# Peptides against a protein of PDB entry 5VJI: the designs that were tried, part 15

Target 1, 62 residues: chain A of PDB entry 5VJI
Amino acid sequence: NTLVVLHKSGLLEITLKTKELIRQNQATQAELDQLKEQTQMFIEATKSRAPQAWAKLQASLT

## One batch from the design tools (peptide; made by RFdiffusion4, then SolubleMPNN)

Design b1_p12_1_s1 (from b1_p12_1, 7 letters changed)
Fold by OpenDDE base, seed 2:
Structure b1_p12_1_s1 (fold): chain B 62 residues (1-62), chain A 12 residues (1-12)
Amino acid sequence: as target 1 above (62 residues)
Amino acid sequence: LQQQLQQQLAQL
């Protein structure tokens, strides 16, 4: 059985760990992208001084 | 054999 061979060689553990690291990387990337978007809304709010731009930023932080 | 290995890995 190929799964038994992968388990005995330690390659199954490496494969599962790699899959988990990919998942964690994707989660961290999503948080980073959200922070980038919030930063952009903050920059726009500061430039425009428009109340609607601040309201949009505040809504994103809830 | 190689195709079977790839299918088993894809299901993990």
Scores: peptide ipSAE 0.035, ipTM 0.604, DockQ to the pose 0.024
Fold by OpenDDE base, seed 1:
Structure b1_p12_1_s1 (fold): chain B 62 residues (1-62), chain A 12 residues (1-12)
Amino acid sequence: as target 1 above (62 residues)
Amino acid sequence: LQQQLQQQLAQL
């Protein structure tokens, strides 16, 4: 059984941990991308002083 | 971040 061989070799543990780290990396990357976008909207709101730019930022924080 | 992930893999 291939699963038994993977377990006994320790490769199953490494595979499962790698899968979890990939999942965590994807979640952290999504949070980082969201924060970068919010930061850009904040910069634009500060530059324009337009109510519409602040409304766009506020909508992104909800 | 990538370095932190590599360190977590090395702890297995």
Scores: peptide ipSAE 0.040, ipTM 0.595, DockQ to the pose 0.063
Fold by OpenDDE base, seed 3:
Structure b1_p12_1_s1 (fold): chain B 62 residues (1-62), chain A 12 residues (1-12)
Amino acid sequence: as target 1 above (62 residues)
Amino acid sequence: LQQQLQQQLAQL
């Protein structure tokens, strides 16, 4: 059974850890992308000085 | 054999 061989070789643990690291990387990347977007909204709010741009930023931080 | 391995890995 391939699963038994994978377990006995230690590759199952590595595979499961790799899968978890990929998941964590994807989650961290999504948070980073959100922060980048919030940073862009902050930059636009500072440039425009318009209350609407600040309201948009505030809505994104909830 | 490679397809069988990939199918088993997809179930993990």
Scores: peptide ipSAE 0.035, ipTM 0.599, DockQ to the pose 0.024
Fold by OpenDDE base, seed 5:
Structure b1_p12_1_s1 (fold): chain B 62 residues (1-62), chain A 12 residues (1-12)
Amino acid sequence: as target 1 above (62 residues)
Amino acid sequence: LQQQLQQQLAQL
């Protein structure tokens, strides 16, 4: 059974850990991208002073 | 997951 061989060699654990690290990295990256977008909306709201830009920022924070 | 691993190993 190949799964048994992978388990006994430790490669299964490494593979599963690698997949989990990739998943965590992707989740953290998504949070960072969201924060970057919110920061950009804040900058634009400050520059434009337009109520619509503030409304857009507020909607993103809910 | 098991099926995916089996498929990857069958390609080696």
Scores: peptide ipSAE 0.035, ipTM 0.612, DockQ to the pose 0.022

Design b1_p12_1_s2 (from b1_p12_1, 8 letters changed)
Fold by OpenDDE base, seed 2:
Structure b1_p12_1_s2 (fold): chain B 62 residues (1-62), chain A 12 residues (1-12)
Amino acid sequence: as target 1 above (62 residues)
Amino acid sequence: LQEQLQQELAAL
């Protein structure tokens, strides 16, 4: 049984830990991507000085 | 059980 061999060798624990680290990395990357988008909206709002650009940024933060 | 493990690995 492959699962029994993986468990006894410790490779199952490593596999599950790797899966969790990948999940955490994906979550952190999603937060980073959101921050990048918000930063771009902030830059555009500052350049345009248009109320609608600030409203768009505010909507993304709430 | 072996199929479940293969599915977990494929989902990475």
Scores: peptide ipSAE 0.034, ipTM 0.656, DockQ to the pose 0.030
Fold by OpenDDE base, seed 4:
Structure b1_p12_1_s2 (fold): chain B 62 residues (1-62), chain A 12 residues (1-12)
Amino acid sequence: as target 1 above (62 residues)
Amino acid sequence: LQEQLQQELAAL
């Protein structure tokens, strides 16, 4: 079957590694997006100087 | 045969 052929050719290992790298990339992208959101909240807090904006930022860092 | 190959690929 295709699985046996992929295994014997070494392509199964490459396929599984690629799948894992995609997963890791997605996880890293999610962390980056969270950091971008936190950065935006920080910018808004510095602009407004409102206690509520700082409280929102602080809550996001927990 | 084609459906079997697709199922095998989906299982990876």
Scores: peptide ipSAE 0.035, ipTM 0.594, DockQ to the pose 0.022
Fold by OpenDDE base, seed 5:
Structure b1_p12_1_s2 (fold): chain B 62 residues (1-62), chain A 12 residues (1-12)
Amino acid sequence: as target 1 above (62 residues)
Amino acid sequence: LQEQLQQELAAL
């Protein structure tokens, strides 16, 4: 069957590892995007000096 | 990072 062929060829291992690497990459990218957003909120808070902008930033850090 | 991922694939 297909699974046996994939296993014997080593492609199953590659497929599983690739899937895991994609997952890890997506998780890391999400963390990076969150940090970018938090950085932007910090910049906006410093510009506006509005308590609401600081409250928004604080909420994002919890 | 992309190079690291490629190295991980090559290390299988």
Scores: peptide ipSAE 0.037, ipTM 0.625, DockQ to the pose 0.057
Fold by OpenDDE base, seed 1:
Structure b1_p12_1_s2 (fold): chain B 62 residues (1-62), chain A 12 residues (1-12)
Amino acid sequence: as target 1 above (62 residues)
Amino acid sequence: LQEQLQQELAAL
C-alpha cells in the first residue's frame, strides 16, 4: 500500500516529523500569544493604577 | 482505490 511505499522511501518519517514540528510550532505560538496578552494587561495595570486592572492580570496568571 | 488512498493518508 501507499504507507509501505512512503515508509521505504523515507517520506513517512519526514511527514511524521513535519506533523510534530507543526504541532510544536502551534503550541509555542499559543504560549507567545498568551505572553503578549499578559504583557498588555501588565502595561494597562501600570497605567491605570486601578485595582480592577491588577485583578484582571492576576486572573490571567493562574 | 481513491477511498483506500484517502484512508491511508488519514492514518498518517
Scores: peptide ipSAE 0.035, ipTM 0.592, DockQ to the pose 0.021

Design b1_p12_1_s3 (from b1_p12_1, 8 letters changed)
Fold by OpenDDE base, seed 4:
Structure b1_p12_1_s3 (fold): chain B 62 residues (1-62), chain A 12 residues (1-12)
Amino acid sequence: as target 1 above (62 residues)
Amino acid sequence: LQEQLQKELESL
């Protein structure tokens, strides 16, 4: 199978490391997207001065 | 063949 071929060629380590880096990149991107959304909610809360906008932001921070 | 290779890669 492909696992045996990758191991014998020395590419298994690179393949596994690549999978881990992709996973880490996806996790970091998700955190970044969450921060961007929270930043937008903060901007909207400051503009509207509406209590419901601040409540929405507060709920997102927990 | 491609499907078989994909299944093997998913097991890694």
Scores: peptide ipSAE 0.047, ipTM 0.639, DockQ to the pose 0.025
Fold by OpenDDE base, seed 1:
Structure b1_p12_1_s3 (fold): chain B 62 residues (1-62), chain A 12 residues (1-12)
Amino acid sequence: as target 1 above (62 residues)
Amino acid sequence: LQEQLQKELESL
């Protein structure tokens, strides 16, 4: 089967490493998206000076 | 062939 062929060719290790890198990239992207959202909430809080905007930011950080 | 390859890769 394809798995046996990949192993014998040395490509299985590369395939598994690629899958792991994709997983890590997805996790890092999720963290980055969260940070972007938190940054936007911080910007809005500083602009409005409204307690509700700060409360929203605080809720996102907990 | 492509479908079989995809199924085997998903099992890894």
Scores: peptide ipSAE 0.049, ipTM 0.651, DockQ to the pose 0.026
Fold by OpenDDE base, seed 2:
Structure b1_p12_1_s3 (fold): chain B 62 residues (1-62), chain A 12 residues (1-12)
Amino acid sequence: as target 1 above (62 residues)
Amino acid sequence: LQEQLQKELESL
């Protein structure tokens, strides 16, 4: 069947590895997006010096 | 099929 042919040719391994790398890339991107948001809240907290801005940052870190 | 694909994925 198609699965056996793909496995023997090595294309199945390449396909699955590619899908795994995409998954890992998406996970890393999500972590980066979270860090960017936290960085923005930190910048705003330092600029405004308002307790509310620090409270927002604290909530995001928990 | 799903079990076979999972085993292959785990081997990478």
Scores: peptide ipSAE 0.082, ipTM 0.732, DockQ to the pose 0.028
Fold by OpenDDE base, seed 3:
Structure b1_p12_1_s3 (fold): chain B 62 residues (1-62), chain A 12 residues (1-12)
Amino acid sequence: as target 1 above (62 residues)
Amino acid sequence: LQEQLQKELESL
């Protein structure tokens, strides 16, 4: 089967590593997106000077 | 490209 062929060719290790790198990349992208959102909340908090906006930002950082 | 590769890898 495909798994046996991949193992014997040495490509299984590369495949598994690639899957892990993709997973890590996705996780890093999610963290980056969260940071972007937090940055936007920070910008809005500075503009509005409303305590609710700061509270929202603070809640997102926990 | 990442999504395409992920789909291919998941299909194995």
Scores: peptide ipSAE 0.060, ipTM 0.689, DockQ to the pose 0.042

Design b1_p12_2_s1 (from b1_p12_2, 8 letters changed)
Fold by OpenDDE base, seed 2:
Structure b1_p12_2_s1 (fold): chain B 62 residues (1-62), chain A 12 residues (1-12)
Amino acid sequence: as target 1 above (62 residues)
Amino acid sequence: SAIEKLLKEFLE
């Protein structure tokens, strides 16, 4: 069947590896986006010098 | 196609 052909050709392994890489990339991108957001909150906290801004940053880090 | 459906399933 088709699955057997994919397995024997090596395409199945490539497909599964690609799937795993996509998931890893998505996880890394999510962490990067979070870091970017935290960086922005840090910048805003330093500008405002308001306790509330620092509290917001602290909440994001926990 | 059947192959496309299979690939979609494995890439989820």
Scores: peptide ipSAE 0.115, ipTM 0.760, DockQ to the pose 0.033
Fold by OpenDDE base, seed 3:
Structure b1_p12_2_s1 (fold): chain B 62 residues (1-62), chain A 12 residues (1-12)
Amino acid sequence: as target 1 above (62 residues)
Amino acid sequence: SAIEKLLKEFLE
């Protein structure tokens, strides 16, 4: 049984852990991208001094 | 097979 061999060799655990790490990395990257966008909106809001820019930032933080 | 399914899922 290939599954048994994979399990006993430790490769199954490594495979599952690797997949989980990839998933976590993707999730963290998404959060980072969101934060970067929010930071950009904050910068733009401070530069423009326009209420609309602050409103946009506020909406993104909800 | 189960391994094939696992590998397929992993490679998605």
Scores: peptide ipSAE 0.106, ipTM 0.757, DockQ to the pose 0.033
Fold by OpenDDE base, seed 1:
Structure b1_p12_2_s1 (fold): chain B 62 residues (1-62), chain A 12 residues (1-12)
Amino acid sequence: as target 1 above (62 residues)
Amino acid sequence: SAIEKLLKEFLE
């Protein structure tokens, strides 16, 4: 049984851990992308001083 | 191989 061999060799544990790390990396990347977008909106809000720009930023922070 | 197919499935 291939699965049994993978389990006994420790490869299954490594495979599952790798899968979890990939998932966590994807979640962290999504948070990072969101932060980058929020940072850009903040910069634009400070430049324009327009209420609409601040409203967009506020909406992104909820 | 069978192992490669299994690994691909687990990494999805």
Scores: peptide ipSAE 0.115, ipTM 0.762, DockQ to the pose 0.033
Fold by OpenDDE base, seed 4:
Structure b1_p12_2_s1 (fold): chain B 62 residues (1-62), chain A 12 residues (1-12)
Amino acid sequence: as target 1 above (62 residues)
Amino acid sequence: SAIEKLLKEFLE
């Protein structure tokens, strides 16, 4: 069957490794997006000088 | 086939 063919050819291992790499890439991208958002909150806090903006940033860093 | 469908779900 298809699974046996994939296994014997080595393509199953490659496919599973690719799946894992995609998952890791997605996780890393999520962390990067979070950092970008936190950076933007920091920038906005410095611009506004409003206490609520700093409070928002502080809450995001917990 | 049924096996191919299961494989697709497994690989997703």
Scores: peptide ipSAE 0.099, ipTM 0.736, DockQ to the pose 0.027

Design b1_p12_2_s2 (from b1_p12_2, 10 letters changed)
Fold by OpenDDE base, seed 2:
Structure b1_p12_2_s2 (fold): chain B 62 residues (1-62), chain A 12 residues (1-12)
Amino acid sequence: as target 1 above (62 residues)
Amino acid sequence: SLIEQLRKEFLA
């Protein structure tokens, strides 16, 4: 069957590895997005003297 | 899992 062919050809391993790489990439992207958001909050906190801005940043870091 | 999905899709 097709699954056997995929296994013997090595494509099954490639498929599984590709899925894992996609998962890792998505996890890393999520971390980057979080860091970008935290960076923006930091910038806003430095520009503002409002304690709320710093509180918001602190909440994001915990 | 992906393996199980592949098994279901490519039974023949």
Scores: peptide ipSAE 0.043, ipTM 0.641, DockQ to the pose 0.022
Fold by OpenDDE base, seed 5:
Structure b1_p12_2_s2 (fold): chain B 62 residues (1-62), chain A 12 residues (1-12)
Amino acid sequence: as target 1 above (62 residues)
Amino acid sequence: SLIEQLRKEFLA
């Protein structure tokens, strides 16, 4: 069947590897987005000097 | 799983 052909041709492995790479990319992107948000909160805290802004940043770092 | 999905799509 077609699945057997995919396996023998190596395309199944490529498909599975692609899926895993997409997953890893998504996870890394999420971490990057979190860092960006934390950086922005830090910038805002330094600008406003408001205690609540620093509290918000601190909460995000836990 | 992806393998099961592929199996369903390519039974023949």
Scores: peptide ipSAE 0.044, ipTM 0.646, DockQ to the pose 0.022
Fold by OpenDDE base, seed 3:
Parts: sequence; structure tokens; C-alpha cells
Structure b1_p12_2_s2 (fold): chain B 62 residues (1-62), chain A 12 residues (1-12)
Amino acid sequence: as target 1 above (62 residues)
Amino acid sequence: SLIEQLRKEFLA
């Protein structure tokens, strides 16, 4: 069947590896986005005299 | 899992 052909051709392994790489990429991207957000909060905190800005930053780092 | 989904899809 098609699955056997995919397996023997190596495409199944590639497909599974691709799925895993996509998952890892998504996880890394999420971490990067979080870092960007934290960086923005840091910038805003440094520009602000408001203690709540630092509180928000601290909360984001927990 | 994806492999099980593929087995179902290509069960022929």
C-alpha cells in the first residue's frame, strides 16, 4: 500500500522529521516572541517612573 | 500519532 511505499522510499521518515522540525520551530518561535515581549516591557520600564511597569516586567519573568 | 493517521488514511 501507499504507506509501505512511503516507508521504503524514505518519505515517511522525512515527513515525520519535518513534522518534528516544524514543532520545534514553533516552540522556538514562541520563545523568541516571548523574549521580544519581555524586551519591550524592559524598554518601557526603563522609560517609565511607574513602578507598575517594573512589576509587569517582573511578572513576565516568573 | 501521525503514523497512525497515515495508516488509517492509506489502509488499502
Scores: peptide ipSAE 0.043, ipTM 0.646, DockQ to the pose 0.021
Fold by OpenDDE base, seed 4:
Structure b1_p12_2_s2 (fold): chain B 62 residues (1-62), chain A 12 residues (1-12)
Amino acid sequence: as target 1 above (62 residues)
Amino acid sequence: SLIEQLRKEFLA
């Protein structure tokens, strides 16, 4: 069957590895996006004298 | 899982 052909040709391994790499890429991108957001909140907190800006940042770090 | 999906899609 097709699955056996994929396995013997090595394409099954490539397919599975590709899926894993996509998953890892998505996880890394999510972490990067979170860091970018936290960085922006930090910048806003330093520019503001309002304590709520610091509270917002603190809440995001947990 | 992906392998289960492949098994279902590529039976021939």
Scores: peptide ipSAE 0.043, ipTM 0.648, DockQ to the pose 0.022

Design b1_p12_2_s3 (from b1_p12_2, 8 letters changed)
Fold by OpenDDE base, seed 2:
Order: C-alpha cells, then structure tokens, then sequence
Structure b1_p12_2_s3 (fold): chain B 62 residues (1-62), chain A 12 residues (1-12)
C-alpha cells in the first residue's frame, strides 16, 4: 500500500506539514495584502483631504 | 501516477 509506505518513510508527515505551512502562508499573505490596500487608502485620504476618502478608509478598518 | 494524485490531494 502506497499510503503505508509514505507513512513509514516519513514522507506523509512532511506532506501534511507542508500543507499546513502553505495554508498559514496564504493566510499571512492575505493579511499583508489587506494591510497594503489600507495603506494605499490612507495615502489617498491624506492627499485628497476629502471626507469621502477618509470614510472609505474607515470602512476598510471596521 | 498514483503518488502524484495522492500528493495533490494532501497539498490542496
């Protein structure tokens, strides 16, 4: 059985750990992307000084 | 490959 061989060799554990690391990396990347977007909205808000731009930023933070 | 398919299932 291939699964048994993978388990006994330790490859299954490595595979599962890799899966978990990929998941964690994806979650962290999503948070980073959100922060980048919020940063851009902040920059735009400071440039425009328009209440609407600040409202947009505030909505993104909630 | 059976191994390839198995790995794809675990890594998705």
Amino acid sequence: as target 1 above (62 residues)
Amino acid sequence: SAIKKLLEEFLK
Scores: peptide ipSAE 0.052, ipTM 0.696, DockQ to the pose 0.034
Fold by OpenDDE base, seed 4:
Formats: C-alpha cells, sequence, structure tokens
Structure b1_p12_2_s3 (fold): chain B 62 residues (1-62), chain A 12 residues (1-12)
C-alpha cells in the first residue's frame, strides 16, 4: 500500500506540512496585495487632491 | 485510489 509507505517514511507528514505552508503563503500574499492596493490608493489621493480619491482610501481601510 | 484522493486534496 503506497499510502502506508508514505506514512511510515514520513513523506505523508511532509506533504501535509507543505500543503499548509502553501496555504499560509497564499494568505500572506493576499494581505500583501491588499496593502499594495491601499498604498496605491493613498498615492493617488495625494496626487489628485480629489475628495473622491480620499473617500475610496477611507472605505478600503474599514 | 487513495493516493489519487490525497493528491486531489493537496492541489486544493
Amino acid sequence: as target 1 above (62 residues)
Amino acid sequence: SAIKKLLEEFLK
């Protein structure tokens, strides 16, 4: 049984840990992307001086 | 079959 071999060799644990690390990496990347977007909205707000741009930024930070 | 199911879960 291949599954039994994977378990006894420790590869199953490594596989499951790898999956979890990938998930965590994806979550961290999503947070980073959100921060980048918020930063861009801040930059645009400072450039445009338009109330609408500041409103967009404020809404994103709620 | 069991390994196939495991791989499917891994790729989720």
Scores: peptide ipSAE 0.042, ipTM 0.682, DockQ to the pose 0.033
Fold by OpenDDE base, seed 3:
Structure b1_p12_2_s3 (fold): chain B 62 residues (1-62), chain A 12 residues (1-12)
Amino acid sequence: as target 1 above (62 residues)
Amino acid sequence: SAIKKLLEEFLK
């Protein structure tokens, strides 16, 4: 049984851990991208001094 | 094969 061999070799554990790390990386990247976008909206709000830009930022923080 | 099934599970 190839699965048994994979398990006994430790490769299955590494495979599952790798999968989990990939998942966590994707989730963290999504959060980072969101933060980057929010930061950009903040910068634009400070530059424009337009109430609409601040409203957009406020909406993004909900 | 078992390996194929494992890979399919990994790629989910």
Scores: peptide ipSAE 0.043, ipTM 0.683, DockQ to the pose 0.031
Fold by OpenDDE base, seed 5:
Structure b1_p12_2_s3 (fold): chain B 62 residues (1-62), chain A 12 residues (1-12)
Amino acid sequence: as target 1 above (62 residues)
Amino acid sequence: SAIKKLLEEFLK
């Protein structure tokens, strides 16, 4: 049984840990991307001074 | 190949 062999060798634990790290990385990346987008909207709002840009930023912070 | 498919199943 391959699964049993993987378990006994420790590779299963490594595989599961890797899976968890990938999941955490994906979640962190999503938060980072959101922050980057919000930061960009803030920068654009300060540059343009357009009410629409500030409205867009405000909407993103909900 | 069997190991590959098993790993893919666990990592998805």
Scores: peptide ipSAE 0.053, ipTM 0.694, DockQ to the pose 0.033

Design b1_p12_2_s4 (from b1_p12_2, 8 letters changed)
Fold by OpenDDE base, seed 4:
Structure b1_p12_2_s4 (fold): chain B 62 residues (1-62), chain A 12 residues (1-12)
Amino acid sequence: as target 1 above (62 residues)
Amino acid sequence: SLVEELLKEFLS
């Protein structure tokens, strides 16, 4: 069957590895987006000099 | 089919 052919050819392993790499890429992108947001909150805190902005940043890091 | 299942996994 198709599964046996994919397994013997090595394409099944490549397919599963590709799926895992996509998952890891998505997780890394999420971490990067979070870091970007935290960086923006830091910039806003330095600009506003308001305690509320610093409190918001602190809450995001806990 | 197997191909359809694989496509669903990659497009989900």
Scores: peptide ipSAE 0.034, ipTM 0.645, DockQ to the pose 0.037
Fold by OpenDDE base, seed 5:
Structure b1_p12_2_s4 (fold): chain B 62 residues (1-62), chain A 12 residues (1-12)
Amino acid sequence: as target 1 above (62 residues)
Amino acid sequence: SLVEELLKEFLS
């Protein structure tokens, strides 16, 4: 059947590996987004010098 | 999962 053909051709492995790479990419992107947000909060804290901004940053780092 | 979908589609 088609699944056997996909397996023997190596396409199934490539497909599954691609799915895994997409998953890893998504996880890495989430970490990157978090870092970007924390960086922005740090920038805002330094600019405003408002204790609320520093508190917000601190909360994000816990 | 992807495997389950492939099985569903191609084992018949």
Scores: peptide ipSAE 0.038, ipTM 0.648, DockQ to the pose 0.021
Fold by OpenDDE base, seed 1:
Structure b1_p12_2_s4 (fold): chain B 62 residues (1-62), chain A 12 residues (1-12)
Amino acid sequence: as target 1 above (62 residues)
Amino acid sequence: SLVEELLKEFLS
């Protein structure tokens, strides 16, 4: 059957690995986006010197 | 088919 052919050819393994890499890429991208946002909040906090900006940054790091 | 199910998972 189709599944057996995919398995024997190695395509099933490649397909499953590709799916896993896509998942990992999505997770890493989410972490990167969060870090970018935190970096921006840090920059804004240093510019404003306002307690509210630092509080906002602190909340994002919890 | 199996291929269609795999495509659904990749495109979801």
Scores: peptide ipSAE 0.033, ipTM 0.645, DockQ to the pose 0.036
Fold by OpenDDE base, seed 2:
Structure b1_p12_2_s4 (fold): chain B 62 residues (1-62), chain A 12 residues (1-12)
Amino acid sequence: as target 1 above (62 residues)
Amino acid sequence: SLVEELLKEFLS
């Protein structure tokens, strides 16, 4: 059947590897987005004398 | 999982 053909042709392996790469990319993107958010909070904290801004940053880092 | 979905689709 089709699955057997996919397996023997190597396409199944490529498909599974592609899925894994997408997953890894999504995980890395999530970390990057978090870092961007933390960076923004840091910038805002440095501009402010409000303890709440630093508290917000600290909470994001813990 | 992807494997499960592929099995569902192609084992018929």
Scores: peptide ipSAE 0.038, ipTM 0.649, DockQ to the pose 0.022

Design b1_p12_3_s1 (from b1_p12_3, 9 letters changed)
Fold by OpenDDE base, seed 3:
Structure b1_p12_3_s1 (fold): chain B 62 residues (1-62), chain A 12 residues (1-12)
Amino acid sequence: as target 1 above (62 residues)
Amino acid sequence: IEELEKEKQALL
C-alpha cells in the first residue's frame, strides 16, 4: 500500500514536516509584510510630521 | 487499500 511504503521510507515524516514548514513560512511572510507596511507608515509619519500620520501608525500597532 | 488512501488524503 502506498501509505505504508511512504511511512516506512520516512517520506511521510518529511512530507508532513515540509507541509508544516510551508505553513510557518507563510505565517512569517505575512508578519514580515505587516512589518514592512508599518515601517512605511513610520517613514511617512516622519516625513509629514503630521499628527494624522502618527495616528495611522498608532492604529496599525494594535 | 481504499481506507489507507483516504487516510493519506486526510494527512496531506
Scores: peptide ipSAE 0.043, ipTM 0.654, DockQ to the pose 0.020
Fold by OpenDDE base, seed 4:
Structure b1_p12_3_s1 (fold): chain B 62 residues (1-62), chain A 12 residues (1-12)
Amino acid sequence: as target 1 above (62 residues)
Amino acid sequence: IEELEKEKQALL
């Protein structure tokens, strides 16, 4: 049984930890991408001085 | 072995 071999060798624990780290990295990347988008909306709001651009930024802060 | 298989499936 390959699972038994992986468990006894410690590779299963490493594999599962690696999977979790990848998941956490993906979550952090999503937060970073959201911040980048919010930053862009802020820049556009400051350039346009239009109420609609500020409303768009405010709507993104959910 | 069966319990380890169940644990694997729960963690995937």
Scores: peptide ipSAE 0.047, ipTM 0.672, DockQ to the pose 0.022
Fold by OpenDDE base, seed 1:
Structure b1_p12_3_s1 (fold): chain B 62 residues (1-62), chain A 12 residues (1-12)
Amino acid sequence: as target 1 above (62 residues)
Amino acid sequence: IEELEKEKQALL
């Protein structure tokens, strides 16, 4: 069957590894986006010195 | 992925 052919050719292993790498890349991208947002909130909190800005940052870190 | 990995292991 198709699965046996993919396995014997090595393409199944490559496909599974590619799917895992895509998943890891998506997770890393989400962490990076979160860090960028937290960095922006930190910058805004330091500029405004307003309790509300620090509260917003604190909420993002939990 | 999990199901496909199980199928891969069955062929090894």
Scores: peptide ipSAE 0.057, ipTM 0.692, DockQ to the pose 0.022
Fold by OpenDDE base, seed 2:
Structure b1_p12_3_s1 (fold): chain B 62 residues (1-62), chain A 12 residues (1-12)
Amino acid sequence: as target 1 above (62 residues)
Amino acid sequence: IEELEKEKQALL
């Protein structure tokens, strides 16, 4: 059985660990993308000095 | 054997 062979060889553990690392990488990337977006809103708020730009940033931080 | 193959697919 292929599953038995994978388990005994250690490749099943590596496969499952790799899947978990991919998931963690995706989660970290999503957090990074959110931070980038918030940073951009901060930059825009600083440049425009418009109250609506600061309000938009404030809403994103909730 | 077939049941173990199903388990493999569930884990991946």
Scores: peptide ipSAE 0.041, ipTM 0.657, DockQ to the pose 0.020

